Peptides against a protein of PDB entry 3QIS. Designs and how they scored, part 335

Target 1, 334 residues: chain A of PDB entry 3QIS
Amino acid sequence: PSLELSRREFVFENVKFRQLQKEKFQISNNGQVPCHFSFIPKLNDSQYCKPWLRAEPFEGYLEPNETVDISLDVYVSKDSVTILNSGEDKIEDILVLHLDRGKDYFLTISGNYLPSCFGTSLEALCRMKRPIREVPVTKLIDLEEDSFLEKEKSLLQMVPLDEGASERPLQVPKEIWLLVDHLFKYACHQEDLFQTPGMQEELQQIIDCLDTSIPETIPGSNHSVAEALLIFLEALPEPVICYELYQRCLDSAYDPRICRQVISQLPRCHRNVFRYLMAFLRELLKFSEYNSVNANMIATLFTSLLLRPPPNLMARQTPSDRQRAIQFLLGFLL

## One batch from the design tools (peptide; made by RFdiffusion4, then SolubleMPNN)

Design b2_p29_5_s1 (from b2_p29_5, 16 letters changed)
Fold by OpenDDE base, seed 1:
Structure b2_p29_5_s1 (fold): chain B 334 residues (1-334), chain A 29 residues (1-29)
Amino acid sequence: as target 1 above (334 residues)
Amino acid sequence: SWQEEVEEFFKKMREEMKKIIEEEREKLK
């Protein structure tokens, strides 16, 4: 069997978080026999492609002289955004198109990723006074490494952050401040806030706006701005409530005094973000007659974002654990 | 109360961060 490929090299320029890009190519059976094609893993890989890449179709049959279009879809989700922001991964891959009883055909995927404040740590963002796109990639790597080390020090030692010549970090990321300040000013009376989805185009505009600028006003509907806040919280490499405190939050869920003590043990940036969000949500609940938002809805929604189980415990989360997590947040909203 | 502390914190955050963000916004123009 033999195939002809219309293209073997693909370049995905300016790949962004949550922005789908597609490149298409054609494969043709130029042989005299039916053939089966499939994308196969390389020798050391479990998957035929990286998590941000997909081929559609990834397998199929071709009759003699038959032709099929294959779409290569690049999409950076919350699962890939952090590793791309840090430069640990890149928009580079090699696909192996295997022909049954035939040859392997290699496809080269290349491109560039544009960093996002989405999927960046709270610690790193507190050190970024400029939009992330204005920060050199080399400095982003250093900021993430330093942020990890400072977080670990803050959890282990009540040692004051060394007053070293580093610029004083922000109390909260400017991005989350902008989102919450916008919602507080403009969305408190918005009917069905956090219940109505935003528009995908507006979400992309909000992300791009926060990555590239310090806007005076966030673009899009209140629903899109609200959903952008949810996406931001979901995309955090570490949730607002650090994984190390997850179990203690569940154990304290029915004692508001202990809950407050647990939150006081968060790293400064995480603690500030948590308090800032809770304050905002409490303000939002004052307008429940207008926005149809209630404490149970908010607690249920934000629990999955703010109080995520550690990756090793995700598969073991019981309904009781979920209820305790909701109760933990309710104690801050009531 | 914890509620008052959170409300004061929220007010302070709106004021202090606003100033910083405005200063950084002006540096980008």
Scores: peptide ipSAE 0.586, ipTM 0.953, DockQ to the pose 0.713
Fold by OpenDDE base, seed 4:
Structure b2_p29_5_s1 (fold): chain B 334 residues (1-334), chain A 29 residues (1-29)
Amino acid sequence: as target 1 above (334 residues)
Amino acid sequence: SWQEEVEEFFKKMREEMKKIIEEEREKLK
């Protein structure tokens, strides 16, 4: 069996978080026998492609003289955004199109990724006074390394944040501040806030706006701005409540005094973001007659975003653990 | 009360961060 491929080299320019890109090519059976094709892993890989790439279809049968269109889809989700922001991974891959009893055909994937404030750590963002797209990639790497070291020092209570550093970190990321300030100003009376989904185009505009500028006003509906805040919190590599405190939050869930003590042990940036979000959500709850938002809905929604189980415990989360996590957040909203 | 502390913190954050963000916005113009 043999195949003819219309294209073997693919370039994905300006790949962005949550923006789907597609490139198509054709495969044709130029042989005299039916053939089965599949994308296969390389010798050392478990998957046929990187997590941000997929082929559709990834396998199939071709009759003699049959042609199939294959779509190569590039999509950076929350699962790939952090490693692409850091430059640990890149928009580069090699796909192996295997023909049963035939040859392997190699496809080259290349391109560039544009960094996002989404999927960047709270610590790194607290050091970014400029939009992330205005920060040199070399400086992004340095900011991530410094952020890791400061988080560890803060958790260990070893060294106070060197208040003498020439550039004091922001108390909270500007992106979170902008989202929350917008919602506080314009969305407190918005009916069904956090219950109605945003528009996908508006979400992309909000992401691009926060990545490239410091807007006076965030574009889009209040629903899109609210969903952008949820997406931001979901995409954080480390949740607002650090994984190290997860179990202590569950254990303290029914004692509001202990809950406050646990939160006081968060790294400064995480603690400030948590308090800022809780303060905003409490303000939003004052307008419950207008926005139809209640504490149980908010606690349920934000618990999955703010208080995530550590990756090693994700598969073991019980309904009781989830209820304790909700109760923990409720103690800050009531 | 914890409620008063959170409200005061929220007010402080809005005021202090607003100033910083406005200063950084003007540097990008």
Scores: peptide ipSAE 0.583, ipTM 0.953, DockQ to the pose 0.722
Fold by OpenDDE base, seed 2:
Structure b2_p29_5_s1 (fold): chain B 334 residues (1-334), chain A 29 residues (1-29)
Amino acid sequence: as target 1 above (334 residues)
Amino acid sequence: SWQEEVEEFFKKMREEMKKIIEEEREKLK
């Protein structure tokens, strides 16, 4: 068996968070026998490709002289955005197209990723006064390292050394501030806020706007701006309530005094974001007659975003744990 | 009350961050 491939090298330029790119190629059975093809893992890999890449179809049969189109889909989700932002991973892969009882055909995937404020840590964003696309990649690495050290110092309750000429971190990320300030000004009377989906094109415009500029006004509908805030919170590598405090939040869920003490132990940026979001959501609840937003709906929606179980506990989360997590957040909304 | 502290914090955040964001926006023009 043998295959002819129309292309073997693929370049995905300017890959962005949540923006699908597709490249297509053809494979043809130029042999005299039917063949089965499949994409196979390399040695020591569990998958035939990186998480941000997919082949469709990834396997199939070809009769003699049959041709099939294969789509290579590049899509950076919340699961890949953080490692691409840090440069730990890159838009590079090698695919092995295996022919049963035949040869292996190698496909080269390359390209570049454009960093996003989505999937970047709260600590790094608090140190980033410019849009992320205006920050040199070398400086992004430095900001992540500095952010890790500051998180550790904060968790250890070490007094911030008023160390020298380092620019004072923002109290909250400018991106969160812009989203919340827009919603506070324009969306408090928006019917079905956080219940109606945004438009995908507007979501992409909002992401690109926050990555490249400091807008005076965020583009799109109030629903798209609201969904962009949810996507931002979901994409955080560390949730607003750090994983280290997850169990303590559940244990304190019915004691509002202990809940406030747990939140006070968050790193400064996380604590400020939490308080800022809770204050905003409480303001929205004052307009419930107009926006149809209630405390139970908000608590249910935001609990999964703000208070995520640690990865090792995700598979073990009970209905009781979810109810405690909701109750914890309700104590800040009521 | 905790509610008053959060409302005051929210007001302060809107005012102080607005000023910083406006200053950083002008540096990009």
Scores: peptide ipSAE 0.596, ipTM 0.955, DockQ to the pose 0.723
Fold by OpenDDE base, seed 3:
Structure b2_p29_5_s1 (fold): chain B 334 residues (1-334), chain A 29 residues (1-29)
Amino acid sequence: as target 1 above (334 residues)
Amino acid sequence: SWQEEVEEFFKKMREEMKKIIEEEREKLK
């Protein structure tokens, strides 16, 4: 069997978080026999492509003189955003299009990624007074490394290194502050807040706005701004409640005094973000007659975002563990 | 009370961070 490919090189310029890009090409059976094609893993890979790439269709059957369109879809989700922000991964891949009883065809994927404040650590964002797109990539790497080291020192209760003449970190990320301040000012009376989804176009505008500027007002509906906050919290590489404290939160869930002590042991930026979010959500609950928001809905929604099980325990989360996690947050909302 | 502490913290955070964010916004203009 033999195929003709209309294109073998693909460039995805200016790839952004949650922005789908598509490139298409055609494959034609120029042989005299039917052929089956599939994208296959390279010798050392478990998957035929990186997590941010997809081929559609990834396999198929072609009669003689048949042609099919294949879409190469690039989409950076929460699962790929952190490694692309750090430069650990890049918009580069090689796809192997295999023919049954035939030869391999190689496709080259290349491009560039534009960093996002989404998927960046709370520690790094607290050190980032400028929009992320205004920060040199080399400095982003240094900020992430320094942030990891400070998180570890904070968790280990190591004496803070003398805060030398380095610029004092923000108490919370400016991006979180902007989202919450907007919602507090404009969304407390919004009917069905956190229950109605935002618009995808508005979400993209909010992300781009936070990545490139320090806006006076966030664009989009209150629903889109609310969903952007949820997306931000979901995309954090380390949740607002650090994985190291997850079990202690569950164990303390029915003792409000112990719950407050557990939160006091969070790294400073995580602790401040947690308190800031709880304060905002308590204010939002005062307007329940207008916004139809209740403590059980909020606790259920935010528990999955703020108090995630460690990756090694995700598959083992029981309904009892989820209920204890919800109860932990309820103790801060009531 | 815990409620008063959280409300005071929230007020303080809004005021202190607002000032810093406004200062950093002006540096980008």
Scores: peptide ipSAE 0.589, ipTM 0.954, DockQ to the pose 0.712

Design b2_p29_5_s2 (from b2_p29_5, 14 letters changed)
Fold by OpenDDE base, seed 1:
Structure b2_p29_5_s2 (fold): chain B 334 residues (1-334), chain A 29 residues (1-29)
Amino acid sequence: as target 1 above (334 residues)
Amino acid sequence: SWLEEVLEFFRKMREEMEKEIKELREELK
């Protein structure tokens, strides 16, 4: 069996967080027998492609002289954004299109990724006084490494951050401040806030706006701005409540005094973001008659974002753990 | 109260960050 491929090289330029890109090619059975094709893993890989890439269809049958269009879809989710922001991964892959009882066909995937403030650590963002797209990638790597080391020092040692010659970090990321300040100013009376989804186009505009500028006003509807805040919190490589404190939050869930003590042990940026968000959400709850927002809804929604189980415990989260996590947040909202 | 502290923190955070972000916008021009 043999195939003819219309294209073997694919370039995905300016790949962005949550922006789907598609490239198509055609495969034709130029043989005289039916054939089965499939994308197969390379020798040391578990998957036929990287997590941000998909082929559709990834397998199929072709009769003689039959032709099928294959879509190569590039989509950077929350699962790939952090590793692409750090340059640990890149928009490069090799796909192996296998023909049953035939040969392999190699497809080259290349391109460039544009970094996002989404999926960047709170620590790094507090040091970023410029939009992330204006920061050299090399400096982003250094900022993430330094941020990790400073976080670890802040958790282990009550040592003040050495006032080294580094610029004073922001109290909270400018990006999260802009989102929350917008919602506080304009969305407190918005009906069904955090209950109505935003528009995908507006979400992309908000992300691009925060990645490229320091806007005076966030574009889009209040629903899109609200959802962008949720996406931001979800995409954080480490949640607002650090993984190290997860269990202590659950254990303290019914003691508001202990809950406050646990939060006081967060790294400064995480603690500031947490307190800032809780204050905002409490202000939002004052307008419950207008926005239809209640403490239980907010606690349920934000618990999964702010108080995530460590990756090693995700599969073990019980309904009781979820309820304790909700109760922990409720103690800050009531 | 803890509530008063959080509300004051929120007020202060808005004021301080609004100033700082304004300065950052001016540096980008």
Scores: peptide ipSAE 0.592, ipTM 0.951, DockQ to the pose 0.755
Fold by OpenDDE base, seed 3:
Structure b2_p29_5_s2 (fold): chain B 334 residues (1-334), chain A 29 residues (1-29)
Amino acid sequence: as target 1 above (334 residues)
Amino acid sequence: SWLEEVLEFFRKMREEMEKEIKELREELK
């Protein structure tokens, strides 16, 4: 069997978080026999492509003189955003299009990624006083490394090194402050807040706005701003409640005094973000007659975002563990 | 009360961060 490919090189310029890009090419069976094609893993890979790439269709059957369009879809989700922000991964891949009983065809994927404040650590964002797109990539790497070290020192209760004449970190990330301040000012009376989805175009505008500027006002509907906050919290590499405290939160879920003590052991930025969010959500609950928001809905929604099980325990989360996690947050909302 | 402490924390956080963000916007101009 033999194929003709209309294109073998693909460039995805200015790839952004949650922005789908598509490139298409055609494959034609120029042989005299039917052929089956599939994208296959390289010898050392478990998957035929990186997590941010997809081929559609990834396999198929072609009769003689048949042609099919293949879409190469690039989409950076929460699962790929952190490694692309750090430069650990890049918009580069090689796809192997295999013919059954035939030869391999190689496709080259290249491009560039534009960093986002989404998927960046709370520690790094507290040190980041400029929009992320104005920060040199080398400085982003240094900020993440320094932030990791400061988190570990805080968790180990190590004496803070006397932060010399280094710029004092923000109490909370400017990005999360802007989102919450907007919601507090404009969305407390919004009917069905956190229950109605935002618009995808508005979400992209909000992300781009936070990545490139320090806006006076966030663009889009209150629903889009609310969903952007959820997306931000979901995309955090380390959740607002650090993985190291997850089990202690579950164990303390029915003792409000112990719950407050557990939260006091969070790194400063995480603790401030948690307290800031809980205070905001308590203010929002005062307007339940207008916004239809209740403590059980909020606790259920935010528990999955703020109190995530460690990756090694995700597959083992019981309904009892989820209920204890919800109860932990309810103790801060009531 | 713990509630009063959280509400006071929230008020202070808004005021302090609003000032800081204003300063950061001025540094970008």
Scores: peptide ipSAE 0.595, ipTM 0.952, DockQ to the pose 0.734
Fold by OpenDDE base, seed 4:
Structure b2_p29_5_s2 (fold): chain B 334 residues (1-334), chain A 29 residues (1-29)
Amino acid sequence: as target 1 above (334 residues)
Amino acid sequence: SWLEEVLEFFRKMREEMEKEIKELREELK
């Protein structure tokens, strides 16, 4: 069996978080026998492609003289955004199109990724006084390294944040402040806030706006701005409540005094973001007659975002653990 | 009360960050 491929080299320019890009090519059976094709892993890989790439279809049968269109889809989700922001991964891959009892055909994937404030750590964003697209990649790496070291020092209570550092970190990321400030100013009376989904085009505009500027006003509907806040919190590599405190939050869930003590042990940036969000949500709850928002809905929604189980415990989360996590947040909202 | 402290924190955070973000916008011009 043999195949003819219309294209073997693919370039994905300006790949962005949550923006789907597609490139198509054709495969044709120029042989006299039916053939089965599949994308296969390389010798040392478990998957046929990187997590941000997929082929559709990834396998199939071709009759003699049959042609199939294959779509190569590039999509950076929350699962790939952090490693692409850091430059640990890149928009580069090699796909192996295998023909049963035939040859392997190699496809080259290349391109560039545009960094996002989404999927960047709270610590790095607190140090990032410019839009992420204006920050040199070399400086992004330095900011991440410094952020890691300061988080560890803060958790260990070893050294107070050196208040004498030439550039004092922001108290909270400018991006999360902008989102929350917009919602506080314009969305407190918005019916079904956090219950109605945003528009995908508006979400992309909000992300691009936060990545490229410090806007005076965030574009889009209040629903899109609200969903952008949820997406931001979901995409954080470390949740607002650090993984190290997860179990202590569950253990304290029914004692509001202990809950407050646990939160006081968060790194400064995380603690500030948590308190800022809880204060905002409490203000939003004052307008429940207008926005139809209640404490149980908010606690249920934000618990999965703010208080995530550590990766090693994700598979073991019980319904009881989830209820304790919700109860922990409820103690800050009531 | 803890509630009063959180509300005061929120007020203070808004005022301080609004000032700081204004300064950052001026530096980008």
Scores: peptide ipSAE 0.586, ipTM 0.950, DockQ to the pose 0.716
Fold by OpenDDE base, seed 2:
Structure b2_p29_5_s2 (fold): chain B 334 residues (1-334), chain A 29 residues (1-29)
Amino acid sequence: as target 1 above (334 residues)
Amino acid sequence: SWLEEVLEFFRKMREEMEKEIKELREELK
């Protein structure tokens, strides 16, 4: 068996968070026998490709002189955005197209990723006074390292050393402040806020706007701006309530005094974001007659975003744990 | 009350960040 491939080298330029790119190629059975093809893992890999890449179809049969189109789909989700933002991973891969009882054909995937404020840590974003696309990659690495050290100091309750001429961090990320301030100014009377989906084109415009500028006004409908806030919170590598405090939040869920004490132990940026979001959501609840927003809906929606179980506990979350997590957040909304 | 503290925090955060964001926009021009 043998295959002819129309292309073997693929370049994905300017890959962005949540923006699908597709490259297509053809494979043809130029042999005399039917063949089965499949993409196979390399040695020591569990998957045939990186998480941000997919082949469709990834396997199939070809009769003699049959041709099939294969799509290579590049899509950076919340699961890949953080490792691409840090440069830990890159838009580079090698695919092995295996022919049963035949040869291996190698495909080279290359390209570049454009960093996003989505999937970047709250600590790094508080230090980032420029749009992320204006920040040199070397400086992004430094900001993540400095942010890790500041998080650790905050968790240890170490007095911030008034160390030298380091630029004072923002109280909250400019990106989340812009989203919330826009919603507070323009969306308090928006019917079905957080219940109606945004438009995908507007979501991409909002992401690109926040990655490249400090806008005076966020583009798109109030629904798209509201969904962009949810996507931002979901994409955070560390949730607004740090994983270290997850169990303590559940244990305190029915004692509002202990709940406030747990929140006071968050790193400064996380604590400020949490308080800022809770204050905003309480303001929205005053307009419930107009926006149809209620405390139970908001608590249910935001709990999964703000209070995520640690990765080791995700598979073990009980309905009781979920109810306690919702109750914890309700204590800040009522 | 905790509610009054959160409302005051929210007011203060809006005012302080609006000023800081304005300064950051001018630095990009």
Scores: peptide ipSAE 0.591, ipTM 0.951, DockQ to the pose 0.715

